# Peptides against a protein of PDB entry 5OOQ, part 44

Target 1, 227 residues: chain A of PDB entry 5OOQ
Amino acid sequence: YREDVRQVVTHPANALSFLQPGRLVEISVNGKDNYGWGAVVDFAKRINKRNPSAVYTDHESYIVNVVVNTMYIDSPVNLLKPFNPTLPEGIRPAEEGEKSICAVIPITLDSIKSIGNLRLYMPKDIRASGQKETVGKSLREVNRRFPDGIPVLDPVKNMKIEDEDFLKLMKKIDVLNTKLSSNPLTNSMRLEELYGKYSRKHDLHEDMKQLKRKISESQAVIQLDDL

## One batch from the design tools (peptide; made by RFdiffusion4, then SolubleMPNN)

Design b2_p13_1_s4 (from b2_p13_1, 7 letters changed)
Fold by OpenDDE base, seed 2:
Structure b2_p13_1_s4 (fold): chain B 227 residues (1-227), chain A 13 residues (1-13)
Amino acid sequence: as target 1 above (227 residues)
Amino acid sequence: MMGYEEDYSPIPK
């Protein structure tokens, strides 16, 4: 059930509106590399310049840049490419006893384990020298204050996910006290139905964003002509 | 050290 909830929460239709700069998110890359809580820098729709016709799943269709303070010190961070979620070999979190550094990594929505209720105040230019380390210090402070983990946004109360099937899922989780369902196939089918609904909502949201951009661009052009 | 805040609001559409 936890994975089902995660899939719904991290769907673009739900997650993107809560990925403001400084938003704390719990990061797990490829289901194995746990970076812990990081801070969102920004996000963008994933575009493959080499293959414009590339089709991505909803959870892989956006790239989120996040600051982490748990990068292994000897990781080849210089090989990181902005907006490329395919991380170079050797990029990994520090293990116990290893030294870590701060880094900005591009991840997909599928690499978000949870979305926290906290936002850090972010520097204007995170790429400037020392800025990512400043964010790293803030992350350490937050982790110190929340040793049991940063509070997670409530999908219903905070994120306003009102889908009936999702609400039923949440009720089941509550009743079963987070125990795994004995019927994973039923949950999978329900999840597919939910994805269909969320995809439609996402399409509308993207259309609105595109329209706003076009309006903004048009206004900018008009202002340039008046100059 | 930069501060933090609780934020339950979505990005305005």
Scores: peptide ipSAE 0.464, ipTM 0.906, DockQ to the pose 0.630; fails the geometry check
Fold by OpenDDE base, seed 3:
Structure b2_p13_1_s4 (fold): chain B 227 residues (1-227), chain A 13 residues (1-13)
Amino acid sequence: as target 1 above (227 residues)
Amino acid sequence: MMGYEEDYSPIPK
């Protein structure tokens, strides 16, 4: 059920509006590499230049660039490609006793474990020398102040996920925390229906954004012609 | 020290 909640929270229809620059997110790549809390730099829709017709799942359809301060010092960070979530071999968090460095890594929404209630004030140019380290210092300070972890956004109260099926899921989780009696298959079917609704909502939202951009571009062209 | 703040707001649509 925790994974079900995570899937709903990290769905583009819900997560993207809370991935502002500086937003703190908890990062786990491939369910194995735990980088801890990192800071969002930006995000973009995933585009495959080699295969423009490539279809990605909702959770893999966006790339989020995040600053982490837990990268293993000898990781081949120079091989990192912006907006390529397929990380080179050797890119991993530092283990206990190993030194770590700050790095910007591209991740998918599926690599977000949780979304925090905090945002860092981010440098204007994170790629400039020393800027990643500045963010790293801020991350260390936050971790010092929140040793038990950064408070997570409430899916209902903060993220305003008001879908009836999700609310029912949350209620079931509360009940199941007291009684583990729900059939996983029923919950899976409801989750699929929920994802379908989110996907449709996202498509409409993207269409609206594209339309607004086209309108803005058209207005800009008209203004240029009037000049 | 770069500051931080609590932010519960979504990006404006």
Scores: peptide ipSAE 0.453, ipTM 0.902, DockQ to the pose 0.627
Fold by OpenDDE base, seed 1:
Structure b2_p13_1_s4 (fold): chain B 227 residues (1-227), chain A 13 residues (1-13)
Amino acid sequence: as target 1 above (227 residues)
Amino acid sequence: MMGYEEDYSPIPK
């Protein structure tokens, strides 16, 4: 269910308006590479020049450039290509005991685990010498001040996601939190597959509504099976 | 050292 919430929160219709420069976001790439909290530089709609007819899911249709301070020092950061979310092999966060560096990485919305309530003051040119390190220092300071984690934006109160289906989802999560044994990833994958089909024909708002509906329906099915 | 602030506002459309 957390993944279901994440899908709604990170949908372009909801997330993009909160991806201002300096916005702190929690980053997880490929479901395993956790970079922790990074700072948004900018975002742009994903364009495939080689295949203009390429259709991306809503969650993969935008590229977000983020500064992270947890990049493994020996990662081939020189191979990073701007606006290419397909990261080169070896690009990964530092593990325990490894040294880390600051880097700007392009990610998709699908790589955002959560959106924080904090926004850093960002340099005008993050690619200038020393600027990434400045942001890195700010990130370290924030992490020091919030050892239990940066507060996450409230989807309803802060992000103003007041869709009825989403609210129902949130209520169901609260009720099912004690009984949930289902794999959220399986449901999320199914939802993503379904969502990808709708994104081609509908605007972002309609797609979001449909996504929320499918999430709600999926949860209802799970509840029935547990009953 | 650049600071930070709480920001709950969306980008104006």
Scores: peptide ipSAE 0.447, ipTM 0.899, DockQ to the pose 0.774
Fold by OpenDDE base, seed 4:
Structure b2_p13_1_s4 (fold): chain B 227 residues (1-227), chain A 13 residues (1-13)
Amino acid sequence: as target 1 above (227 residues)
Amino acid sequence: MMGYEEDYSPIPK
């Protein structure tokens, strides 16, 4: 269901109006390369100059340029082509222990995992020397302030997605989340109750066994005296 | 440091 929500949110009809310069978006390229939160520079309709008749899916029909601060330092960023979302080999986020740099990468809407509620103030010319790094510093600051992640725009309240089917989807998700949140606690309480009952039963059984033993011992003593 | 703001507004269509 999360993917279904993402598909609706990142559809051009919904997403483009919230891709203002500086908008923070969570980026995952090809479902494997997680760049984290980046800042939107701009977007444009995807045009294939070599094949003007090329038809793209809705989610691939636009190119979004984003600043990320998680690019692996040795990535061949010089090979990045504007408006080409097919990233060169070696373009990847830094792994743990690796150094990262700031870069502007072209992505499709399909590479947007979520749209945040925050916008950075962007420099006028992101290509100017030091400007990407400035944005990178801002991204670091935001991440520091929001260690649990940037708040995501509410698809209904903020993005005003009012499609009936989407609303039904959201309601279903809400019900499921409620059920999942309640079940562990209910199960734990039930386990504790069951354990308590079991413990009481065991104690009672032991008491009865001891009582029977005492009765038997007393009867044996009486029989010895009658001899 | 460049600032940031919360923005819930869409670009006018």
Scores: peptide ipSAE 0.453, ipTM 0.902, DockQ to the pose 0.718

Design b2_p13_2_s1 (from b2_p13_2, 7 letters changed)
Fold by OpenDDE base, seed 4:
Structure b2_p13_2_s1 (fold): chain B 227 residues (1-227), chain A 13 residues (1-13)
Amino acid sequence: as target 1 above (227 residues)
Amino acid sequence: MILPYEENTEPLP
């Protein structure tokens, strides 16, 4: 269901109007390379100069340029081609313990995991020296302010997605989330109660077994004295 | 401290 929501939210008809400069977006490339939250620079319709007849899916039909501050420092960022979402080999986010740098990467709408309700103040020329690093500082500040995560745009209230099937999907998710939130605490308390009852029952059973053994031993001793 | 960001929930006009 989360993927279904993502597909609707990231569809050009819904997403493009919210991809203003500085818009925060959560980025996952090819479902594996998580760059975290980046800032939109701009977007353009994908044009294949070599194959003008190329038909792209809706989610692949636009290129979004985003600033990320999580690029691995030794990534071949010089090989990045503007408006080419096919990233060179070695372009990846920094892993734990690795150093990261700021980079502008071209992504498709399909690489957007979520759209935030925040916009950064963007420099006029992101390609100018030090400007990417300025955006990187802003991203760090946002992450510091929102340790639990950057707030996501509400698809219904903010994005005004009023499709009936989408609204039904959202209602189903809400019901499931409510059920999931209510069940773990109730199940943990119930498990603890059940475990407490089981422990008590087991202890009583062992005590009864010991008592029966003592009674049997005492009866055997009495029979030996009467012989 | 001036925040480097703002809340924006509106689409492009």
Scores: peptide ipSAE 0.522, ipTM 0.927, DockQ to the pose 0.590
Fold by OpenDDE base, seed 3:
Structure b2_p13_2_s1 (fold): chain B 227 residues (1-227), chain A 13 residues (1-13)
Amino acid sequence: as target 1 above (227 residues)
Amino acid sequence: MILPYEENTEPLP
């Protein structure tokens, strides 16, 4: 059920509007590499230049660049490619007793464990020397102030996920946190229906954004022809 | 001390 909630929360239709620069997100890569809380730099739709016809799952269709302060110091960070979520071998968080550094890593939405209710004030150019370390200091200060963890966005109150099936899922989780007895299969079918609705909403939203861009580009061309 | 963070619960418009 926690994974079901995570899947809904991290779906593009819900998550992307909350991935503003400086948004704190809890990061787990491949379910193993826990980087803790990082700060969003930016995100973009995943484009495969080698295979433009590549279809990604909704959770793999966007790349989020995040600053982490938990990167192992000897990780080959120079091999990191912006907007490539396939991390080089040896890219990992520091273990206990190891030194860490600040790094920008590209992740998928599937690598987001939770979305925090806090945003850092981000430097204008995160690629400039010393800027990642500034974010790293800010992350340390946040962690100092929130020793029990950063508050997570409320899916209903903050994210306004008002889908009836999701609300039923949340109620079931509340009931199941009191009673472990419900069959996982019934929840998976409802989750698939929910994802189908979110996917359709996202497609419409992307189509509207593309249409607005085309309109703006057409207006810019018309203005250039009138000069 | 100016906090390096703020609470933000609002989506992008």
Scores: peptide ipSAE 0.524, ipTM 0.928, DockQ to the pose 0.493
Fold by OpenDDE base, seed 1:
Structure b2_p13_2_s1 (fold): chain B 227 residues (1-227), chain A 13 residues (1-13)
Amino acid sequence: as target 1 above (227 residues)
Amino acid sequence: MILPYEENTEPLP
């Protein structure tokens, strides 16, 4: 059920509007590489230049660049490719007793465990010398102030996820925290229906953005032709 | 000491 909630929260239709620069997100890559809380730099739609016809899942269709302060010091960070979420071998968080460094890593939405209700003040150019370390200091300060964990965005109150099936899922989780007896298969079918709704909403939103862009481009061309 | 963060629960416009 926690994974079901995560899938809804991290869906592009819900998550992208909260991935502002400096947004704190909890990062887990490949289900095992826990980087802890990082800060969003930016995000972009995933484009496969080699295979333009590549279809990604909704959760893999965007790349989020995040600053982490938990990268293992001997990780081959120089091999990181911008906008490539397939991390090189050896890119991992520092283990206990290991030294860590700050790094910018490209992740998918599927690598977001949770979205925090906090936003860091971000440098204008995170790739400039010393800027990642500044964000790293900010992350340490946040972790110091929230020893019990960074507050997570409320999916209903903050993210405005008011879908009836999602609300039922949340209620079931609350009930299951008191009684473990409900069948997971019925919830998976409803989750697929929820994803279908979110996907359609996202598609419409992207279509509207593309249309607005085309309108703006056409207006700019008309203004250039009238000069 | 200015906090390096703020609470933000609002989406992008």
Scores: peptide ipSAE 0.520, ipTM 0.929, DockQ to the pose 0.498
Fold by OpenDDE base, seed 2:
Structure b2_p13_2_s1 (fold): chain B 227 residues (1-227), chain A 13 residues (1-13)
Amino acid sequence: as target 1 above (227 residues)
Amino acid sequence: MILPYEENTEPLP
């Protein structure tokens, strides 16, 4: 059930509007590498320049750049490629007793475990020397203040996910958390139906974003002609 | 101490 909720929450139609700069997200790469809570820098639609016809799943169709403070110190961070979510070998979180550093890593939406209700104040240029470490200090302060974990965005109250099947899923989870009963099989079939509905909302959101971008580009061109 | 974070539950405009 938690995975079903995660799939809905991290779908582009729901997640992208909450991936503002500084948004805290809990990161798990490939279901194994837990970086903990990181801060969103930015995101972009995944474009394969070598294969423009590449079809990505919805959860793999965007790249999110995040600052983490849990990168293993001896990780080959210099091999990280911007907007390439395929991480080099040896890129991993620090284990217990290992030293960690701050790094910006590109991840997919599928690597987001949860979206927090907090945003960090982000520096204007995260690539400047010392700026990642500043964000790392902010992350440590947040973790210190929330020892029981960073509060997660409410999918219904905050994210306004009003799909009936999702609401039923949330109610079931609430009942199950109360009753300690698990019935995992019934929710997978409902997830496919939910994704079909979210796909249409996503298309509209992308169309609106593209339109806003075209308007902004047109305004920038007009300002250049007036100079 | 100024908090390095804020609560934000609003989507992008």
Scores: peptide ipSAE 0.517, ipTM 0.929, DockQ to the pose 0.500

Design b2_p13_2_s2 (from b2_p13_2, 6 letters changed)
Fold by OpenDDE base, seed 5:
Structure b2_p13_2_s2 (fold): chain B 227 residues (1-227), chain A 13 residues (1-13)
Amino acid sequence: as target 1 above (227 residues)
Amino acid sequence: MILPYEEDTEPLP
């Protein structure tokens, strides 16, 4: 059902009006490469100059340029072609423990997982030196403020998708979510997850206190040696 | 600190 909702939301008839500069979108390329939340630069209709008669699916018929801050640092970003959604080999998000950089990548609508209800204030020229990094800082700040995820546009209330079959789908999902939330097993699993998150947060807080103590002790020793 | 973002739920005009 989530994929069915995604197909409707990312259809050009619904999505394009919400792809303003700075719009936050969640990005997954080829169902494998998760870049997380990026910011829309612009979009254009896909045109094949070599084959003007090429017919694309609705979800592949537009190219969206997005700023991401999760590009692997050693990715061949110099090989990226504007408005070409066929990414060069080696273009991928950073894995755990790898360093990332900011990049502008061209994607199709099919690579959008969700559309956020937030827009970044975008620089006038994203290609100017340091501008991508500025957007990258803004993305980090948003992610810091929304640790549980960026709020998604409501397909019905915000996007005004009023198709009867879609409304029935959304109602069915709501009923299923209500049943899941009322299930004692789901409540117990959520309690365990919340307890696990709380325990991890407490452990990190204690580790940070211990590190601060060690730093303070080392500074005190240095001050004693300077006396 | 000025927020680098705003909530925007409106479509393009």
Scores: peptide ipSAE 0.497, ipTM 0.923, DockQ to the pose 0.510
Fold by OpenDDE base, seed 4:
Structure b2_p13_2_s2 (fold): chain B 227 residues (1-227), chain A 13 residues (1-13)
Amino acid sequence: as target 1 above (227 residues)
Amino acid sequence: MILPYEEDTEPLP
């Protein structure tokens, strides 16, 4: 169901109007390369100069240029071609422990996992020296402010997707989420966490009480020796 | 500190 929602949200008819400069989008290239949240620079209709008659799917018919701050430092970013979503070999996000850099990558709509409700203030010329790094700093600040994730645009309230079948899909998801939240396992894990916190607090309280008692007993013994 | 971002839930006009 999440993929079905993603397909609708990322369809050109819905997504393009929300791909303003600075729009935050969550990026996953080819379902494997997760760049996290990036910022939209611009978008354009995909044109194949070598094959003008090339027909693309709706989700592949546009190229979105995005700034990411998670590019692996040794990625061959110099081989990136503007408006070519076929990324060179070695273009990947940094793994844990690897250094990352800021890069502008061309992606298709199909590589958008989610569209955020936030827009960055973008520099006028992203290709100018230091501008990508400025956007990278902004992305880091956003991630710092939203440790639980960047808020996603509401497909119905914000994107105004009013298709009946889509609304039915969203309702089904809501029902499933409600069932998941009411699941005894979720409640049991929360109860166990609360109990663990309570137990630790109780133990500390008892330890303090015992210590106070020992101090009082020692003081009483000293008073008896002075009599 | 000026936020480098804003909330924007509106489409392009």
Scores: peptide ipSAE 0.477, ipTM 0.920, DockQ to the pose 0.507
Fold by OpenDDE base, seed 1:
Structure b2_p13_2_s2 (fold): chain B 227 residues (1-227), chain A 13 residues (1-13)
Amino acid sequence: as target 1 above (227 residues)
Amino acid sequence: MILPYEEDTEPLP
């Protein structure tokens, strides 16, 4: 069921409008290379300059450039070609105990596991010296604040996916999750986990509310100085 | 500390 949801969510008709600069996405390349959460830089329609008649599947028809902070340090990142999702050999996430670096990688929509409800503030020029590392620091801060994972966009409430079969699928998943949570043994452990997630969501919501207030106050001060 | 992120649940206009 999770894969079925992923296929719908990552379809261009649904995903592209949520791939704004800074959008957090969970990345898995070729089903084996998990880069974790990265930040969207941009996206473009996939064009094969050598074979303009190439037809791609919907999920392979766009290239998304993402900043990751989990690239293995000795990966041949200099061989990465913008908008080429065919990654060179040796491009991989760092394993446990290995050092990682920040990199921009081109991926297809099919390499997106999840789309987060958060956006990073992105530098204007991600290719400038030190800018990828700045995004990497932001990613680390997000991961610190969300140790149980970044909140995912709601496909129905946020993405407005109204397909009847999809809604039925989501309902089935919800029923299954409720049944799993209603098991007394799972309820105690999951209540702690859910409470942890809920507490963090609440803390984030309060932080955002405070930030919005500060932005509003700053804008009000600027307007007062212009009077 | 300024948060390096915001919640955004809206699509591109």
Scores: peptide ipSAE 0.481, ipTM 0.922, DockQ to the pose 0.518
Fold by OpenDDE base, seed 3:
Structure b2_p13_2_s2 (fold): chain B 227 residues (1-227), chain A 13 residues (1-13)
Amino acid sequence: as target 1 above (227 residues)
Amino acid sequence: MILPYEEDTEPLP
């Protein structure tokens, strides 16, 4: 059920509007590499230049660049490619007793464990020397102030996920946190229906963004012809 | 001390 909630929350139709620069997100890569809380730099739709016809799942269709302060110091960070979520071998969080550094890593939405209710004030150019370390200091200060963890966005109150099936899922989780007895199969079918609705909403939103871009580009061309 | 963070529960418009 926690995974079902995570899948809904991290779906592009819900998550992308909350991935503003500086948004704190909890990061787990491949379900193993826990980087803790990082700060969003930016995100973009995943484009495969080698295979433009590549179809990604909704959770793999976007790349989020995040600053983490938990990267192992000897990780080959120079091999990191912006917007490539396939991390080089040896890219990992520091273990206990190891030194860590600040790094920008590209992740998929599927690598987001939770979305926090806090945003950092981000430097204008995160690629400039010392800027990642500034974010790292901010992350340390946040962690100091929130030793029990950063508050997570409320899916209903904050994210306004008002889908009836999701609300039923949340109620079931509340009931199941009181009663562990419900069959996982019934929740999976409802989750698929939710994903179908979110996918359609996302497609419409992307179509609207593309339309707005085309309108803006057309207006810019008209303004250039009038000069 | 100016906090390096703020609470933001609003989506992008």
Scores: peptide ipSAE 0.499, ipTM 0.926, DockQ to the pose 0.492

